# Ledger of designs, part 58: peptides against a protein of PDB entry 3C2G

Target 1, 209 residues: chain A of PDB entry 3C2G
Amino acid sequence: IRTFDLLGLLLHDSDAIDGFVRSDGVGAITTVVQYPNNDLIRAGCKLLLQVSDAKALAKTPLENILPFLLRLIEIHPDDEVIYSGTGFLSNVVAHKQHVKDIAIRSNAIFLLHTIISKYPRLDELTDAPKRNRVCEIICNCLRTLNNFLMMWIPTPNGETKTAGPNEKQQVCKFIEIDILKKLMSCLSCEGMDTPGLLELRSTILRSFI

## One batch from the design tools (peptide; made by RFdiffusion4, then SolubleMPNN)

Design b2_p15_5_s1 (from b2_p15_5, 7 letters changed)
Fold by OpenDDE base, seed 3:
Structure b2_p15_5_s1 (fold): chain B 209 residues (1-209), chain A 15 residues (1-15)
Amino acid sequence: as target 1 above (209 residues)
Amino acid sequence: MRKPKKFDEMASYVP
């Protein structure tokens, strides 16, 4: 705990973060969060989120890390862990085809749907901090989905990857009325990335046409 | 807290 708090204070600049990642810092965090201590897990996942935009992550093997993190955010009850984990996932899959492929093979699309589905409607949450955190989690999931869907949209050159039949079936779950209502509720939340959510809506529509 | 990087830059290539 104290070590992660210290690292969180020291890793405030991009060079220190990149140096930590180059030194297998993500692997080190992943090792520590395997211990059954919720405070360590919370602190470790928060630190993962803080380093999730590091340039050095493009050179980090994520084949063992991503499946572990996906299992963690599937089962962990703490919204702070889910927030940090889904935030990390959304960042690491951005601009990294090989990382998208690892995540998809690790059932990430289905997991994102499961995470969104387990939360109540935002209008049922009277506690503003809880409502905002849930909205942020849903937004992280939907942003991750958008990054996946972009692989299957035709480029101007006519080149496109085709989604597999299982992937297509899993993507089809995001047009369920409950998911669409949650997306619309997130668009109405203050401080959310409204342009990004509108882009996702457009990407979803283009993926089904 | 650093905000997560936004959407994939590939989104900018969708006409």
Scores: peptide ipSAE 0.025, ipTM 0.574, DockQ to the pose 0.426
Fold by OpenDDE base, seed 4:
Structure b2_p15_5_s1 (fold): chain B 209 residues (1-209), chain A 15 residues (1-15)
Amino acid sequence: as target 1 above (209 residues)
Amino acid sequence: MRKPKKFDEMASYVP
């Protein structure tokens, strides 16, 4: 715990973050969070979120790390772990095709749907901190989905990957009325990336047309 | 394609 908090306090500089990532810092965190300690898992996932935009992650092998983290957020009921883990996932898959492919093979699309489905509607949450955290988690999941869907949109050069039949079926679950209501409720939350959620809505519509 | 925004931690720093 104290070590991750200390690392989080030291990793304010982009070069320090890149140095940590180049030194297999992500692998070190994932090794430590294998211990059955909730506070350690929470602190480790928070640190992962803090380094998740590092340029060095483009050169880091994530084949063993990413499936482990996806399993961790699947089994751990802690909102702080889910927030940090979905935030990490969103950032690492952004603009990195190989990382998207690892995440998709590791059932990430279905997991994102499962996470969104487990949370109540935002209008049912009277506690403002809890409501905001749930909104952030849903937005992380939806932003990650947008990053996946963008792979299957034709580029101006006519190059596009096609989603497999399983991926298409998993994506179709995001047009369920309850998921769409949760997306719309996130658009009404203060401080949210409303333009990003509108981009996702457009991307979803384009993926089904 | 938007750059991955670093999540501005709305740091609920609970110490």
Scores: peptide ipSAE 0.033, ipTM 0.584, DockQ to the pose 0.095; fails the geometry check
Fold by OpenDDE base, seed 1:
Structure b2_p15_5_s1 (fold): chain B 209 residues (1-209), chain A 15 residues (1-15)
Amino acid sequence: as target 1 above (209 residues)
Amino acid sequence: MRKPKKFDEMASYVP
């Protein structure tokens, strides 16, 4: 715990973050968060979020790490773990086609739907810190989905990857009225990434046209 | 605190 907080305080420098990632720091964290200690898991996932935009992650093999983290955020009850894990996922798939492919093969699209579905409506949350955290989790999930959907949008060069039938079916679940209501509630939250949620809405619409 | 870059900037490139 204190070691991860200390690392988080030292990792303000981009070169230090890249150095940590190049030394298999992500693998080290994922090894440590396998212990059944919620404080350790929370601290480890927070540190993962802090390094999740490192350039060195483009060269890090994530084939063993990413499926483990997906399972962790599927089953863990702590919103701080879910927030950090979904934030990590969103960042690590950004600009990295091979990481998107690993995540999709690991059932990430369905997991994102499951995570959004398990939370109550934001209007039912009276506690502002809890409401904001839930909104941030939903936004992280939806941003991750956007990063996947963008692979299947035609480029100006006419080249596009086609989503498989399973991926199409999983994407169709995000137009459910409950999911759409949660998306709309997140758009109404102050300090949220409204541009990114509007982009996702546009991307979803373009994926069904 | 460095906010992690959360966006695929390529997703934001609508030509």
Scores: peptide ipSAE 0.027, ipTM 0.603, DockQ to the pose 0.485
Fold by OpenDDE base, seed 5:
Structure b2_p15_5_s1 (fold): chain B 209 residues (1-209), chain A 15 residues (1-15)
Amino acid sequence: as target 1 above (209 residues)
Amino acid sequence: MRKPKKFDEMASYVP
């Protein structure tokens, strides 16, 4: 716990974060969070989120790390773990085709739907901190989905990867009325990236046209 | 705390 908090305090600089990631820091955190200690898991996933935007992650082998993290965020009951883990996932797949392919093969699209489906409607959450955290989790899931959908949108000058039949079926679950209502409720939350959520809404709509 | 911020900007290349 204290070591991860200390690392989180020392990793303010982007070059220091890249140095940590190049030294297998993500693998080290992932090893520590395999122990059934919720405080270690919370602190480790928070540190993963803090380094999730590192450029060095493009060269990090994630074949063993990413499936483990996906399983963790599938089963763990703590919203702080889910927030950090979905946030890490969103950032790590961004601009990294090979990481997107690992995540998709590891059933990430279905998992994102499962996570969003587990949470109540935001209007049913009276506690503002809890409501905001749930909104952030849903936003992280939807942002991750956006990053996947972008692989299958035709570009004017490129061979577009076609989504497989399973991926298409999994994506179709995000047009369920309850998912769409949760997306719309997130647009009303204060301090959310409203432009990013609107872009996502546009991408979702374009993926079904 | 760093928040998730990365989106694929490839949406800007779709006319």
Scores: peptide ipSAE 0.028, ipTM 0.594, DockQ to the pose 0.486

Design b2_p15_5_s2 (from b2_p15_5, 7 letters changed)
Fold by OpenDDE base, seed 4:
Structure b2_p15_5_s2 (fold): chain B 209 residues (1-209), chain A 15 residues (1-15)
Amino acid sequence: as target 1 above (209 residues)
Amino acid sequence: MRKPKKLDEMASYVP
């Protein structure tokens, strides 16, 4: 715990973050979060979130790391772990085609749907901190989905990857009325980027039309 | 093509 807090304090500099990632820091964190200690898991996943935008992650092998983290956020009951893990996933797949391919092969699209589906409606949450955290998790899931959808948008050069039939079917679950209601309820959360959420909604819906 | 989105919290963490 204190070591991850100390690392979090040292990782304010972009070069220090890149240094940590180049030294297999992500692998080290994922090794530590295998221990059945919820405080350690929470602190480790928070540190993963803090390094998740590192440029060095583009050169880091994630074939063993990413499937492990996906399993962790599938089964772990703590919203702080889910928040950090979905945030990490969103950032790590951003601008990294090979990482998107690993995540998709590891059933990430279906997992994102499962995560959104397990949470109650935000209007049923009376506790404002809990409601905001659930909204942030839903937004992280939808942002991750948007980052996957970007892979199937035609490039100016005419190169387009086509989604497989399974990926298309999994993506189609996000237009379910209950998922759309949860996205709409996030627009009423205080401190949320309402224009950004509306843009995200538009991008997702346009990928199905 | 729009760029893939990152977490805004990490974009706003200008130290």
Scores: peptide ipSAE 0.027, ipTM 0.595, DockQ to the pose 0.136
Fold by OpenDDE base, seed 5:
Structure b2_p15_5_s2 (fold): chain B 209 residues (1-209), chain A 15 residues (1-15)
Amino acid sequence: as target 1 above (209 residues)
Amino acid sequence: MRKPKKLDEMASYVP
């Protein structure tokens, strides 16, 4: 706990964050969060979120790290761990094709659907902090999905990847009426990036046309 | 506290 708080205080600078990641800092955190201590897991996943935008992650081997994190966010009961883990996932796959491929091979698309599905409707949550946290988790999952969908959109100068039949079937689950209602309910949450959520909605719906 | 968010930009892709 105290070590992660100290690291969090030192990691205010982007170059310091990038230096930490180049020194296998992500591997070190993932080693520590393997211990069955919820406070360590929470603090470690929060630190992962804080470094999740580092440029050095493009050069970090994630083949062992991502499957572990995906399993953690599948089974862990703490919303703070789920928030941090899904936030890390959304950021780490962004603009990194090879990282998207690792996550998808590790069943990430289905996991994102499972995470969204396990939470109640936001209108059923009377506690505003809990409602906002659940909304942030749903937004992290949908943002991660958006970043995957971008991989299958043609680029002017790139090889177009086509989604496999299994990936297409898993993506089709996100047009279920309950998932769409959860996305729409996130637009009513205070302090959310409403323009970003509208863009996300547009991208998801366009991927089915 | 830093809250990094990354999203792939639609403008980088041709439909």
Scores: peptide ipSAE 0.104, ipTM 0.696, DockQ to the pose 0.497
Fold by OpenDDE base, seed 1:
Structure b2_p15_5_s2 (fold): chain B 209 residues (1-209), chain A 15 residues (1-15)
Amino acid sequence: as target 1 above (209 residues)
Amino acid sequence: MRKPKKLDEMASYVP
């Protein structure tokens, strides 16, 4: 725990972050969070989020790491772990097609729907810190979904990757009225990425046209 | 805390 907090304090420098990632720091964290200690898992996932935007991640093999993290955020009950893990996922798939392909093969689209579905409506959450954290998790999931959907949007030259039938079916789950209400509730939360959520709404609508 | 990166721009998918 204290070691991850110390690393998190030292990892304010981008070169230090890239050095940590190049030294298999993501693999090391992933090994440590396999221990059944919730405080250790929380601290490790927070550190993953802190390094999730590192340039060195483009050269890091994620074939074993990403499926493990997806399984962790599927089963772990702690919102801080879910927040950090979904934040890591959204950052690591951004601008990285090969990482998107690993995530999708690991059922990430369905998992994102499952994560959003397990939380109550934001209007039912009276505790403002809890409501804000749940909104941030939903936003991380929806941002990750948008990054997946964008690869199936036609380019100006008319070329596009086609989503498979399973991926299309999984994407259709995000137009369920419960998911749409949660998206709209997140748009009303202060300090959220409202432009990104509006872009997702547009991307979802375009994926069904 | 570092915020998640912005969404992928459509320009990133232009071959």
Scores: peptide ipSAE 0.026, ipTM 0.622, DockQ to the pose 0.319; fails the geometry check
Fold by OpenDDE base, seed 3:
Structure b2_p15_5_s2 (fold): chain B 209 residues (1-209), chain A 15 residues (1-15)
Amino acid sequence: as target 1 above (209 residues)
Amino acid sequence: MRKPKKLDEMASYVP
């Protein structure tokens, strides 16, 4: 715990973060969060989120790390872990086709749907901190989905990857009325990335027309 | 606390 708090205090600049990632810092965190200590898991996942935009992640082998994190956020009951993990996922897949491919092979699209589906409607949450955290988690999931869908949008050059049948089926679940209501509720939350959520809506529509 | 966010930019869809 104290070690991750200390690392979190030291890793405020991009160069230190990139140095940590180059030194297998993500692997080290992943090793530590395998211990059955919720405070350690929370602190480790928070640190993962803090380093999730590092340029060095493009050169980091994620084949073992990413499936582990996906399993963690599937089963862990703590919203702080889910927030940090989904935030890490959204950032780590951004602009990195090979990382998107690892995540998709690891059932990430379905997991994102599962996470969103597990949370109550925001209107049922009277506690403002909890409501905001749930909204942030949903936004992280939707941002991750957007980054996946971007692979299947035609480029101006007419080059595009096609989503496989399974990926298409998994993405179609995000058009479910419950998911759409949760998306719309997130658009009304203060401090949310409304442009990114609107972009997602546009991306979903374009991916399957 | 640092809150890094990354999104892929939407490619121009050509129908």
Scores: peptide ipSAE 0.108, ipTM 0.698, DockQ to the pose 0.475; fails the geometry check

Design b2_p15_5_s3 (from b2_p15_5, 7 letters changed)
Fold by OpenDDE base, seed 1:
Structure b2_p15_5_s3 (fold): chain B 209 residues (1-209), chain A 15 residues (1-15)
Amino acid sequence: as target 1 above (209 residues)
Amino acid sequence: MRTPRKFDEMASYVP
């Protein structure tokens, strides 16, 4: 716990972050968060979020790490772990096609739907900190989905990867009325990535045309 | 090209 907080305080420098990632720091964190200690898991996932935009992650083998983290955020009850884990996922798949491919093979699209589905409507949450945290989690999931959907949008050169039938079916679940209501509720929250959510809405609609 | 979006931790930092 205190060690991860100290590491987080030392990781204000991008070169220090890249140094930590190059030294298998992500693998070290994922080893530590296997212990059944919620405070340790929370601190470890927070540190993962802090290093999630490191350039060195493009060279890190994530084939064993990413499926483990996906399973952790599927089952863990703590919203702080889910927040950090979904934030990490959104960043690590950004600009990294091979990481997107690992995540998709690891059922990440369905997991994002499951995470959004487990939370109540934001209008049912009277506690403002809890409501904001749930909104941030939903936004992280939706940003991650948008980052996946972008790979199936035709490029100006006419080249596009086609989503498989399974991926198409999983994407279709995000047009469910409950998911759409949660998306609309997130658009009404102050300080949220409203442009990102509107872009996702446009991208989902285009995926069915 | 549409650019993949990253999470901005600073945008979520309500002090």
Scores: peptide ipSAE 0.199, ipTM 0.754, DockQ to the pose 0.106
Fold by OpenDDE base, seed 2:
Structure b2_p15_5_s3 (fold): chain B 209 residues (1-209), chain A 15 residues (1-15)
Amino acid sequence: as target 1 above (209 residues)
Amino acid sequence: MRTPRKFDEMASYVP
């Protein structure tokens, strides 16, 4: 715990973050969060989130790290872990095709649907901190989905990856009425990435229906 | 061009 808090304070600039990532800092965190201590897991996942936009992650092998993190956010009961893990996932797949491919092979699209599905409607949450955290988790999942869908959008140069039949079926689950209601509820939350959520809505409706 | 989006922890902080 205290070590991760200290690292989080030291990792305040991009060069320090890149230095940590180049030193296999992500692998070190993922090793430590395998210990069955919720405070350690929370602190480690928060540190993962803090380094998740590092340029050095483009050169980091994620083949073992990413499937482990996906399993952690699938099973862990703590919303702070889910928040940090889904935030990390959204950042690490952004602009990195090979990382998207690892995540998709590891059933990430279905997992994002599962995570969104397990939370109640935001209107059923009376506690404002809990409601805001749930909204942030849903937004992280939806941002991650949008980052996946971007690779299947036709580029002006005619090179498009085509989504496989399984990926198409998994994406089609996000047009379920309950998922769409949760998406719409997130658009009503203050401080949310409204442009990103609107872009996702447009992308789903145009590319998969 | 549509670009992948990043999470910003500071932008999600409503005081």
Scores: peptide ipSAE 0.255, ipTM 0.795, DockQ to the pose 0.119
Fold by OpenDDE base, seed 3:
Structure b2_p15_5_s3 (fold): chain B 209 residues (1-209), chain A 15 residues (1-15)
Amino acid sequence: as target 1 above (209 residues)
Amino acid sequence: MRTPRKFDEMASYVP
């Protein structure tokens, strides 16, 4: 706990973050979060979020790490772990096609739907801190989905990866009325990436026209 | 070209 908080305080510099990632820091954190200690899991996932935009992650093997973290955020009951894990996932797949491919093979699209589905509607949450955290988790899931959908958008050069039939079916679940209502509720929250959520809404709706 | 979006931790800090 204090060690991860201290590391987070030392990681104010992008070169220090890249240095930590090059030294297998992500592998070290994922080893620590395998212990059945919720405080260590929470602190480790928070540190993963802090290093999740490191340039060095493009050279880090994630084949064993990413499926483990996906399983952790599937089963863990703590919203702070889910927040940090979904934030990490959104960043680590950004600009990294090979990481997107690992995540998709590890059923990440369906997992994002499962995470959004398990939370109540934001209007049913009376506690403002809890409501805001749930909104942030849903936003992280939706940002991650948008980062996947961008792979299937035609490039100006006419090269397009086609989504497989399973990926298309998993994406179709995000047009369910309950998911769309949760997306619309997140658009009404202050401090959210409203432009990103509007872009995702437009991308999802266009993918079925 | 639409670029993948990143999580901005600073945007989540309401002062």
Scores: peptide ipSAE 0.183, ipTM 0.743, DockQ to the pose 0.119
Fold by OpenDDE base, seed 4:
Structure b2_p15_5_s3 (fold): chain B 209 residues (1-209), chain A 15 residues (1-15)
Amino acid sequence: as target 1 above (209 residues)
Amino acid sequence: MRTPRKFDEMASYVP
């Protein structure tokens, strides 16, 4: 715990973050969060979120790390772990095709649906801090989904990857009425990336046309 | 080409 808090207090600049990541810092965190200590897991996932936009992650082998983190956010009951883990996932797949491919092979699209499905509707949450945290988690999942869907949009050069049949089936689950209601409820939360959620809605709809 | 989106901690900051 104190070590991760101290590391979070030392990693204030991009060069220090990149240095930590180049030194297998992500692998070190993922090794430590394998211990059955919820405070350690929370602190480790928070630190992962803080380093999740590091340029050095493009050169980090994530083949063993990413499936482990996906399993952690699938099973862990703490919203702070889910928040940090889904935030990490959204950043780590951004601009990194090889990381997207690892995540997709590790059933990440279905996992994002599972996470969103576990939470109640935002209108059923009377506690404002809890409601905001749930909204942020849903938005992290939806942002991650958008980052995946972007791979299947044709480039100006006419080159496009096609989603496989399994990926298409997994994406189809996001048009379920309860998922769409949760997406729409996030648009009503203050401080949310409303333009991004509207973009995702448009991208989802285009994936089915 | 639309750009992939990143998490923005400042966008999640509800004061």
Scores: peptide ipSAE 0.193, ipTM 0.754, DockQ to the pose 0.121

Design b2_p15_5_s4 (from b2_p15_5, 8 letters changed)
Fold by OpenDDE base, seed 2:
Structure b2_p15_5_s4 (fold): chain B 209 residues (1-209), chain A 15 residues (1-15)
Amino acid sequence: as target 1 above (209 residues)
Amino acid sequence: PRKPRVFDEMASYVP
């Protein structure tokens, strides 16, 4: 716990974060969060989120790290772990096709749907801190999905990957009425990227319906 | 504390 808190205080600039990641800092964190200690898991996943925008992640081997993190956020009951883990996932797959491919092969699209599905509607949450955290988790999941969808949008220069039949089927689950209601509920949360969520909705509807 | 940047590829997409 204290070590990760100290690292979080020291990693206050982009160069320090990049240096930590270049020194296998993500591998070190993922090793520590394998211990059955919820405080360590929470602190480690928070530190993952803090370094998730590091440029060095493009050169970091993630073949073992990413499937482990996906399993962790699938089973862990703590919303703080889910928030940090989905935030890390969203950033780590961004602009990195090879990382997207690892995540998708590890059933990430279906997992994002599962995470959104397990939470109640935001209008059923009376506790404002809990409601805001759930909203942030849903937004992290949807942003991650959007980052995946971008690889299947035709570019003017003609190289478009086609989504496989399984990926298409998994993406189509996000147009379920319950998922759409949760997406719409996030638009009413303060500090949410409403334009980005509306654009995601448009992208899902245009690309897969 | 520094907040990580949020990478949203759609926000970077200029048609």
Scores: peptide ipSAE 0.371, ipTM 0.835, DockQ to the pose 0.585
Fold by OpenDDE base, seed 3:
Parts: sequence; C-alpha cells; structure tokens
Structure b2_p15_5_s4 (fold): chain B 209 residues (1-209), chain A 15 residues (1-15)
Amino acid sequence: as target 1 above (209 residues)
Amino acid sequence: PRKPRVFDEMASYVP
C-alpha cells in the first residue's frame, strides 16, 4: 500500500512514468491488486490512472491486463477504484486502435453503460464529494465511449471502420433517456470537461447518422 | 497533482 503511494509521489514526470511502464509496471500493479485488500486495490488503481497516459503503453501487451481491469471495475464497490479504473481505461485506449479492440472484445462498451446505470442521478446525491466523484466516473465512461466511437466516424479520406452489430446495439444504449440525463447533469457540474462532454454528445449523434 | 488525460481528437465527419 505505502509503496504505491510512494510510487505515485515519484511518478510525476513523463519520463519516470514511461520508464515504469516499460519495466512492466502496469503488470506489476495488476498482479498486486489481485490480492483481496481494498486499500491495496485503491492505491494500485490510482497508480494505474497516474501512468495511464504513458507513451510506452502503446508497446505494452494489454491482452491480459485490460480484461482484468474491466472485471475489477465491474464488481468493485469502491468509487475510487471505479474512478481510477475508468480513467485508466479512457486514457489507455486513446489513439491506440489495438487497445480499443481489446477493450471492445472484453465487452467494455456494455460495461461502461452498466457503470453509468448503477449510479443514482446527481440530484439525488446530497454529499458534494460523492456527487463530484460520481460525475467524474460518468465522464470517464463517456470519454472512453467517445474514444471508441471515433473508430467508426468517417475520415475525410472516406476510410472508416464499421462497428459490428453487437457494438452498434451496445452504443444504442447510451441514447437511453436515463443515460442522456446523466450526461446532461455532468455538463452542469463545475470543473468538468464540458468541451469533452459536448464532443461526446456530437460523436454519439454522428454515430447514428 | 498531475491529471493524466488523453482523448481522441474529433474526426471530421463527412456524410
């Protein structure tokens, strides 16, 4: 536990983060968070988030790591774990087609919907820290979805991947009124990435045109 | 604290 906190304090620069990731640091974290210790899991997932933008992740085998993390964030009750895990997911799939493919094969789109659906409406949350954390989780899920949807948007060159029927069906769930209300609630939260959420909204709409 | 964030850039949609 304290070791992950220490690593989190040391990994502030991109070179140190990249060095950690190149040294199988993500694999090491995922090994450690398999132990049934919630504090360890929380600290490990937080560290994953902190290294989630490492350039070295493009060269890291994620075939075992990413499905494990997806299962963890599916079942773990701690919002801090969900926050960190969804944040890691959003960043790790960004600009990495092969990582997007691993995540999608591991039912990530459906999981993102499930996570958003599990949380109450933000207006039902009186505790401001809890409300903010829930908003951040929803935003992480939605940003991850945006990164997936980008694969299926036509480029100016006319080249595009086509989403499979299952992926299309899973994406369609994000236009449910409950999900849209949660998205709109996040747009009203102070300090949120409003531009990114508006981009997502536009991406979702374009995915149905 | 550092907040690592990476997002795909919006592709130009051409119908």
Scores: peptide ipSAE 0.088, ipTM 0.689, DockQ to the pose 0.461; fails the geometry check
Fold by OpenDDE base, seed 1:
Structure b2_p15_5_s4 (fold): chain B 209 residues (1-209), chain A 15 residues (1-15)
Amino acid sequence: as target 1 above (209 residues)
Amino acid sequence: PRKPRVFDEMASYVP
């Protein structure tokens, strides 16, 4: 716990973050969060989020790390762990086709749907901090989905990969009325990236055209 | 504290 807090205090500089990741820092965190200690898991996942924008992640082997993190955010009950883990996931798959492929093979699309589905409607949450955290989790999941969907959108200059039939079926679940209502409720939350959520809505709709 | 950059692929496709 205190070690991750200390690392979090040292990791204010982008070069220090990149140095930590180059020294297998993500692997080290992943090893530490295997202990059945919720405070340690929370602190470790928060640190993962803090380093999630490191350039060195493009050169980090994630074949073992990413499936482990996906399993962690599937089973862990703590919203802070889910928030940090989904935030890390959204950033780590961005602009990295090979990382997207690992995540998709590890059932990430279905997991994102499961995470969104397990939370109540935002209108049922009277506690503002809890409501905002749930909204942020949903936004992280949806941003991750958007990053996946972009690989199947035709670009003017290239042959677009087509989604497999299984991936297409999993993506179709995100147009369920419950998911759409949760997305719409997130648009009403203060401090949310409303433009990003609208763009995601557009991308989801385009995936069915 | 430094906030991590949020990567959105669509934001990067704006020429």
Scores: peptide ipSAE 0.365, ipTM 0.828, DockQ to the pose 0.515
Fold by OpenDDE base, seed 4:
Structure b2_p15_5_s4 (fold): chain B 209 residues (1-209), chain A 15 residues (1-15)
Amino acid sequence: as target 1 above (209 residues)
Amino acid sequence: PRKPRVFDEMASYVP
């Protein structure tokens, strides 16, 4: 616990974060959070989120790390772990085709749907901090999905990969009425980027049309 | 604490 808090206090600089990641810092965190200590897991996943924007992640082998983290956020009951893990996932797959491929092969699309599905509607949550955290988790999941969808949108200058039939079927689950209602409820959360959520909704819907 | 930058690939879609 204290070690991860200390690392979080030291990793305020982008070069320090990048140095930590180049030194297998993500592998070190994932090795530590495999132990059955919820405080350690929470602190480790928070640190992963803090380093999730490191440029060095593009050169980090994630073949063993990413499937482990996906399994952790699948089974762990703590919303703080889910928040940090889904936030890490969103950032780590961004602009990294090989990382997207690892995540998709590891059933990440279905996992994102499962995570959104397990949470109640935001209107049923009376506690504002809990409601906001659930909204942030849903937004992290949908942002991660958007990053996957971007790889299948034709760019003027690139060969577009086609989504496989399984991926298409998994993506189609996000147009379920309950998922759409949860996305819409996030628009009413204080401190959320409503224009950004509307844009995300538009991108998701355009991928089905 | 540093807020991690959210990589929004939506912002990189310059049409």
Scores: peptide ipSAE 0.058, ipTM 0.702, DockQ to the pose 0.588

